# Designs tried in a protein design run: peptides against a protein of PDB entry 7AE7. Part 77

Target 1, 321 residues: chain A of PDB entry 7AE7
Amino acid sequence: KVYKDLREFLEVLEQEGQLIRVKEEVNPEPDIAAAGRAAANLGKNQPAVFFEKIKGYKYSVVTNVHGSWQNHALMLGLDKNTSTKDQFYELNRRWDKFPVPPNVVKREAAPCKENVIDKDINLFEILPLYRINEQDGGFYISKASVVTADPEYPDDFNKLNVGTYRIQVKDRDRVGIQALAMHDIAVQLEKAEAENKPLPIAITIGNNPLVTFMASTPVGYNQNEYEFVGALQDGVPMDIVKSDLYDHLYVPAGSEVVLEGHIIPRVRTVEGPFGEFPGSYSGARLQCEVKIDRITHRTNPIFENLYLGIPWTEIDYLMAL

## One batch from the design tools (peptide; made by RFdiffusion4, then SolubleMPNN)

Design b2_p15_4_s1 (from b2_p15_4, 8 letters changed)
Fold by OpenDDE base, seed 1:
Structure b2_p15_4_s1 (fold): chain B 321 residues (1-321), chain A 15 residues (1-15)
Amino acid sequence: as target 1 above (321 residues)
Amino acid sequence: MPEPVLREPAPEMLV
């Protein structure tokens, strides 16, 4: 089975008993993180947790979407009881299908374009933001697929990068992003900052689960993550759409939320701390700052965010394959 | 720089 978007995957997770739906209104803190921790205590078959109603917010949150081997099997469109070994063999078999070029759809055909916000941007109106860990220095977007391009080769689709980065919300229209020297985004940012130019960026939230998986999987600088998504879909192309602000950036057509903007050149602001692991915080440091200039989103957007609890956490599964 | 924690695969991947 192939999924167009997060919603089609969540439907399968629910049908397979791999999603818990919380229908009662919860407080963003501490209830989301507490319920995530409680779901982790259900053993090896950790379900996704979908919060329909969050006090003070309009939209929903889902966590732990990749948080079990059953969810990974279902992501690959396999039986949920497929062994980790057989999942690995099937992943490797499909990996050899690279490259599978994506379909570029028209703007009118892309669900991520249903709504637009281009003024008075407030991330808190679109994303039910919460503290993941009690000691976090702020709100994090921890499961975004971040799209950037090489500013010297903007039309080279093979240099389009889709990566997962630590993102702290800094203001209504600003986020801090961790671009480490080992990340392809850091190479692209260095080129932009050399010229004192903004780096165009699209931060995509709530994607096809294979997009999120590939965005967390390191690939070569001249390899496009979307072409691996098509390979992992057993040769079925994924659907992408041009960003609204940039002709050279393409986003998943089915994204729940797309934050379009730019990395501000030569600006660094304090970001963190963040509890990446129980009892372990990455310290506060100077990080890049993104200005959000436009938001596109699906009607009733789902905020997909990473669950961080006792190992094995969702991040452990995303890094183990 | 935090080194990428190469987490060992779940024991279930080794069987």
Scores: peptide ipSAE 0.007, ipTM 0.540, DockQ to the pose 0.024; fails the geometry check
Fold by OpenDDE base, seed 2:
Structure b2_p15_4_s1 (fold): chain B 321 residues (1-321), chain A 15 residues (1-15)
Amino acid sequence: as target 1 above (321 residues)
Amino acid sequence: MPEPVLREPAPEMLV
């Protein structure tokens, strides 16, 4: 099975008994994080947790989408009981199909373009934001696939980077992003900042699970993560669409939310702390700041966010593959 | 496969 979007994957997770729906209205805090921690205690077959109703918000949250070996098997379109060994074997077999170029779809065919916000941007109206950990310095977007390009080679599709970065919400239309020197985004940002130019960015939320997986998987600077998604789909291309603000940025056609904007050159603001591990926090430090200039989103967008709880967490599975 | 960068487990999927 190949998935066009997060919704098709969540449907399969539910059919396979790997998704729990919380239908009762929850408080963003502490209930989302608490329910996540409770789901981790359900044993080795940890389901995704879908919160249908969140007090003070219009939209839903889903967590722990990648949070078990069963969910990883299903992501690969395998039987949920596929052994870890056979998952690794199949992952490696498919990896050798790289590159599989994506399909560029028309704007009108892309679900992520169903709605547009270009004025009075307020992230809190689109994303049901909450503190993931008790001591977090703010609200985090922890599972976004962030799209940037090389500003020297903007039309080189092989240098288009799709990565996952720590993103703190700073204001209604501002986010902090942790661009570490070891990340491809930091190379691209350095080039933009050398010229005192903004770095164009698209922060995509709620994707095809293989996009999220590849955005979490380091690849070469001249390798496009979307071409690996097609390889991991056993040679089926994924669908991408041009961003609204930038001719050189492409986003997953099925994204639940796309935040388009720019990294402000040579600006650093306080970001953090964030609870990386249960009982461990990365301290607050100066990080890059993004201005959000446009939002596109699906109708009734689902906020996919990382589950952080007692090990094994969703991240332990994402890093184990 | 990219060489597994044994990142110190940062539970942030930082790439």
Scores: peptide ipSAE 0.018, ipTM 0.628, DockQ to the pose 0.029; fails the geometry check
Fold by OpenDDE base, seed 4:
Structure b2_p15_4_s1 (fold): chain B 321 residues (1-321), chain A 15 residues (1-15)
Amino acid sequence: as target 1 above (321 residues)
Amino acid sequence: MPEPVLREPAPEMLV
């Protein structure tokens, strides 16, 4: 089984008994994080948790999408009861199919293009933002697949980076991004900042689960995560679409939300604290700032966000291969 | 510490 988007995956999770649907209106705090903790306490077979109604918001949240070995098996299109060993074997077997180039679809065929916001941008109107941890210094987008390119080689598809980075909401149209020196985005940002130029960025939310998985998996600087997604789809290409603002940036065609903008050159603002694990906060640091210039989104967009509870968390199921 | 990048789940840390 191959998934085009998050929705097709959530449907399979629900069919397989790996999704809990919360139909009652919840408070964004503390109820989302509390329900995530409750799901983590269900043992090794942790379901995704889908919140249909969030007080003060228009749209839904889903958490813990990758939060179990069963969910990971289903992501690979395997039986949910496939052993971790057999999942690892199958992952490695498919990895050797790299590269599998993506299909570039037309704008009109991309679900992420159903709606456009190009003025009066307010992230709080599109994303049901909440504090993931009680002591977080703000609202985080913790499961975005962030697309950037090399400013020196913008047309080199092998240097197109799709990564996962900590993103703190700063304002209606601004986010802080943690670009660490070990991340490919930091190399690209350094090149842009040397010239005092903005770095083009697309922050994609609610993707095909293999996109989120590969955005999180370190690959070589000259390797494209989308070509690994095609490999992990057993040789089925994924669908990508050109960004609206940038000819050289491609986003997953099925993304729930795409935040298009730029990293502001040579600007640093206080970001954090964030609870990486229960009882461990990364200190507040000066980090990069992104201006959001355009949003595209699916109708009734689902905000996929990370669950950070007691181990084994979704991140532990997304750190351990 | 480097932030936890979502990585894959290691079967070996489940022990």
Scores: peptide ipSAE 0.016, ipTM 0.586, DockQ to the pose 0.029; fails the geometry check
Fold by OpenDDE base, seed 5:
Structure b2_p15_4_s1 (fold): chain B 321 residues (1-321), chain A 15 residues (1-15)
Amino acid sequence: as target 1 above (321 residues)
Amino acid sequence: MPEPVLREPAPEMLV
């Protein structure tokens, strides 16, 4: 089975008993993190946790979408009881199908374009933001697939990067992003900053689960993550759409939320601390700042965020494959 | 001048 978006995957997770739906209104803190920890304690079959109602917010949150081997099997469209070995075998078999180029869909065919916000941007109106860990220095977007291009080669689709980066909400229309020197985004940012130019960025949230998987999987600088998604879909192309602000940025057509903006050149602001692992906080550092200039989103957008609870965390599964 | 990247070991979260 291939999934067009997060919603189709969540439907399968629910059908397979790999999703817990919390229908009661929860407090953003501590209830989201607490329920995630409780789900992690259910043993080997760690389900996704879907929060329908969050106090003070309009929209839903889902966590722990990749948080088990069963969820990984289902992501690959396999039986949920497929062994980790057989999942790895199938993953490798499909990997050899690279490249599978994506389909570029029309704007009108892309669910991520259903709604537009271009004025009075407030991330808190679109995303039910919460502290993942009690000692976090703020609210994090921890499971975004971040799209950037090479500013020297903007039309080279093979240099289009889709990566996962730590993103702290700084203001209503500002986020801090951790662009480490080993990441492809840092290479692209260095080129932009050399010219004192903004780096165009699209921060995509709530994607096809294979997009999120590939965004967390290191690939070569001249390899496009969307072409690997098509390979992992056993040769079925994924659907992408042009960003609204930038001709050279393409986002998943099915994204729940797309934050379009730019990394401000030569600006660094305090980001963190963040509890990357239970009991381990990365220190506060000067990090890049993104201005959000436009939001596009699906009607009733689902905020997909990482569950960072008891090991094995969702990230341990994303990195273990 | 590129500012020196302070190589504190990032926890292995995204490698």
Scores: peptide ipSAE 0.013, ipTM 0.518, DockQ to the pose 0.038

Design b2_p15_4_s2 (from b2_p15_4, 6 letters changed)
Fold by OpenDDE base, seed 4:
Structure b2_p15_4_s2 (fold): chain B 321 residues (1-321), chain A 15 residues (1-15)
Amino acid sequence: as target 1 above (321 residues)
Amino acid sequence: APEPVLREPAPDMLV
């Protein structure tokens, strides 16, 4: 099985008994984080948790999508009871199919383009934002696949980076992004900032689960994560679409929300703290700031966000393979 | 083919 988007994956998770649907209205805090912790306590078979109704918000949240070996097997289109060993074997076998170039679809064929917001941008109207950890310094978008390009080689598709970075909401149209020196985005940002230019960015939320997986998997600077997604789909290309603002940025066609904007050159603002593990917080640091210039989104967008809790966390499953 | 290097979560995603 190959998934075009998050929705097709959530449907399979639900069919396989790997998704809990919370139909009652919840408070963003503490109920989302508390339910995530409760799901983690269900043992090795940790379901995704889908919150249909969140007080004060219009749209839904899903957490813990990658939070179990069963969910990981299903992501690979395998039987949910496939052993970790066989999942690793299959992952490695498919990895050798790299590169599998994506299909570029037309704008009208991309679900992420169903709705557009180009004025009066307010992230709180689109994303049901909440504190993931009790001591978080703000609201985080923790499971976004962030698309950037090399500003020196914008048309080199092999240098198109799709990465996962810590993103703190700073204002209605502003986010802080943690671009560490070890990340490919930091190399691209350094080049932009040398010229005092903005770095074009697309922050994509609620993707095909293999896009999220590859965005959390380090690859070479000259390797495109979308071409690995096609490999992990056993040679089936994924669908991408051109961003609205930038001819050189491509986003997953099925993204629930796409935040298009730019990293403001040579601006640094306080970001954090964030609870990375229970009881440990990264210190507040000066980090980059993104201006959001345009949003595209699916009708009734699902906010996929990371669940953080006691190991095994969703991250541990994303990293264990 | 380069072996998949699993992304170590950033220290801030690792902790």
Scores: peptide ipSAE 0.016, ipTM 0.614, DockQ to the pose 0.027; fails the geometry check
Fold by OpenDDE base, seed 5:
Structure b2_p15_4_s2 (fold): chain B 321 residues (1-321), chain A 15 residues (1-15)
Amino acid sequence: as target 1 above (321 residues)
Amino acid sequence: APEPVLREPAPDMLV
């Protein structure tokens, strides 16, 4: 089984008993994080948790999508009871199919383009933002697939980077991003900042689960994560679409939300703290700032966010692969 | 170019 988007994956998770649907209205804090922790405590069958109604917000949240070996098996289109060993065997077998180039679809065929916001941008109107950990310095977008390119080689598709980074919401149209020196985004940002230019960015939320997986998987600077997604789809290309603002940025066609903008050159603002692991907070640091200039989104967008809580967290599974 | 600030090792979010 191959998934075009998050929605097709959530449908399979629900059919397989790997998704809990919370239909009652919840408070964004503490209920989302509390329900995620409760799901993690269900043992081996840690389900995704889908919140249909969040007080003060219009849209839904899903968390813990990758939060179990069963969910990882299903992501690979395997039986949910596939052993971890057999999952790794199949992952490795498919990895050797790299590269599998993506299909570039027309704008009109891309679900992420159903709605556009180009003025009066307010992230709180589109994303049901909540504090993941009680001591977090703000609201985090913790499971975004962030698309950037090399500003020196913008047309080199092999240098198009899709990564996962810690993103704090700073204002209605601004986010802080943790671009560490070890990440490909930091190389690209350094080149932009050397010329005092903005770095174009697309922050994509609610993707095909293999996009999210590959965005969390380190690859070579000259390797495209979308070509690995096609490999992990057993040779089926994924669908991408051109960004609205930038000719050289491509986003997953099925993304629930796409935040298009730029990293402001040579600006650093306080970001954090964030509880990355239970009992460990990364300190507040000066981090990059992104201005959001355009949003595209599916109708009734689902905010996919990382479950953080008692180990094993969703991140522990994403890191263990 | 601003000098690379040697950041203290944050605990590796191996994302």
Scores: peptide ipSAE 0.015, ipTM 0.515, DockQ to the pose 0.039
Fold by OpenDDE base, seed 1:
Structure b2_p15_4_s2 (fold): chain B 321 residues (1-321), chain A 15 residues (1-15)
Amino acid sequence: as target 1 above (321 residues)
Amino acid sequence: APEPVLREPAPDMLV
């Protein structure tokens, strides 16, 4: 089984008993984080948790999508009871299929383009933002697949980077992003900042699970994560579409939300603290700032966000490869 | 401290 988007995966998770649907209206805090923690306590078969209704927000949240080996098996389109060993062997077998180039679809064929916001941008109107941990210095977007390119080689598709970075909401139209020197985005940002130019960025939220997976896997600077997604889809290309602002940035066609904008050159703002692990907070740091210039989104967008709770958390899964 | 790289779930660690 291959998934075009998050929704197709969530449907399979629900069918397989790996999704809990919360139909009652919840408070963003503390209920989302509390329910995530409660789901972690259900044992080894931790389900995803889907919140249909969030007080003060229009849209839904899903957490813990990658939070179990059953979910990981299903992501690979395997039987949910596939052993961890067999999942690993299958992942390695598929990895050898790299590269599998993506399909570039037209804008009108991309679900992420169903709605556009280009004025009076307010992230709080699109994303049901909440504190993941009580002591977090703000709201975090923790499962975004962030698309950037080499500003010196914008047309080199092999240098297109899709990565997962810590993103704090700073204002209605601004986010802080942690671009570390070990990340490909930092190399690209350095080139842009040398010229005092903005770095084009697309922050994609609510992707097919293999995009989120590959965005969390370090690959070579000249390797495109989308070509690995196609490999992990057992040779089935994924669908991508051009961003609206940038001809050189491609986003997953099925993304729930796409935040298009730019990293402001040579600006650093205070970001954090964030609870990386239960009881361990990263200190506040000076981080890059992104201005959001355009949003595209699916109708009734699902905010996929990371579950951080007691180990094994979704991040402990997403750190173990 | 090494900054959290969201790594992918190693299938190995749940066993």
Scores: peptide ipSAE 0.014, ipTM 0.587, DockQ to the pose 0.027; fails the geometry check
Fold by OpenDDE base, seed 2:
Structure b2_p15_4_s2 (fold): chain B 321 residues (1-321), chain A 15 residues (1-15)
Amino acid sequence: as target 1 above (321 residues)
Amino acid sequence: APEPVLREPAPDMLV
């Protein structure tokens, strides 16, 4: 089984008994984080948790999408009871299929383009934002696949980076991003800042689960994460679409929300703290600031966000491979 | 100890 988007994956998770649907209205805090902790306590078969109604918001949240070995097996299109050993064997077998180039679809064929917001941008109208951890210094977007390019080689598709980064909401149309020197985004940002130019960015939320997986997996600077997604789909290309603002940025065609904007050159603002691990908070630091200039989104967009709780969290599974 | 600057892997992501 190959998934075009998050919705097709959530349908399979629900069919396989790996998704809990919360139909009653919840408070963003503390109910989302509390229900995530409760789901993590269900043992080895940790389900995704889908919140249909959130007080004060229009749209839904899903958490813990990758939160179990069963969910990981299903992501690979395997039986949910596939052993960790057999999942690892299959992952390695598929990895050797790299590169599998994506299909570029037309704008009118991309679900992420169903709605556009280009004025009066307010992230709180599109994303049901909440504190993930009790001591967080704000609201985080913790499961985004962030698309950037090399500003020296913008048309080199092999240098197109799709990564997961810590993103704090700073204002209605501003986010902080943690671009660390060890990540490909920092190399690209350094080049832009040397010229005092903005770095184009697309922050994509609610993707094909293999896109989210590859965005969290370190690859070489000259390796495209989308070409690994096609490999992990056993040679089936994924669908991408050109961003609205930038000819050189491509986003997953099925993304629930796409935040298009730019990293402001040579600006640093206070970001954090954030609970990276249960009981471990990174301190507040000066981080990069992104201006959001355009949003595209699916009708009734699902906010996929991270569950941070007691081990085993989604991180513990990401770090166990 | 250098704080491991995690790519915040989604704690629910199996890597």
Scores: peptide ipSAE 0.021, ipTM 0.649, DockQ to the pose 0.033; fails the geometry check

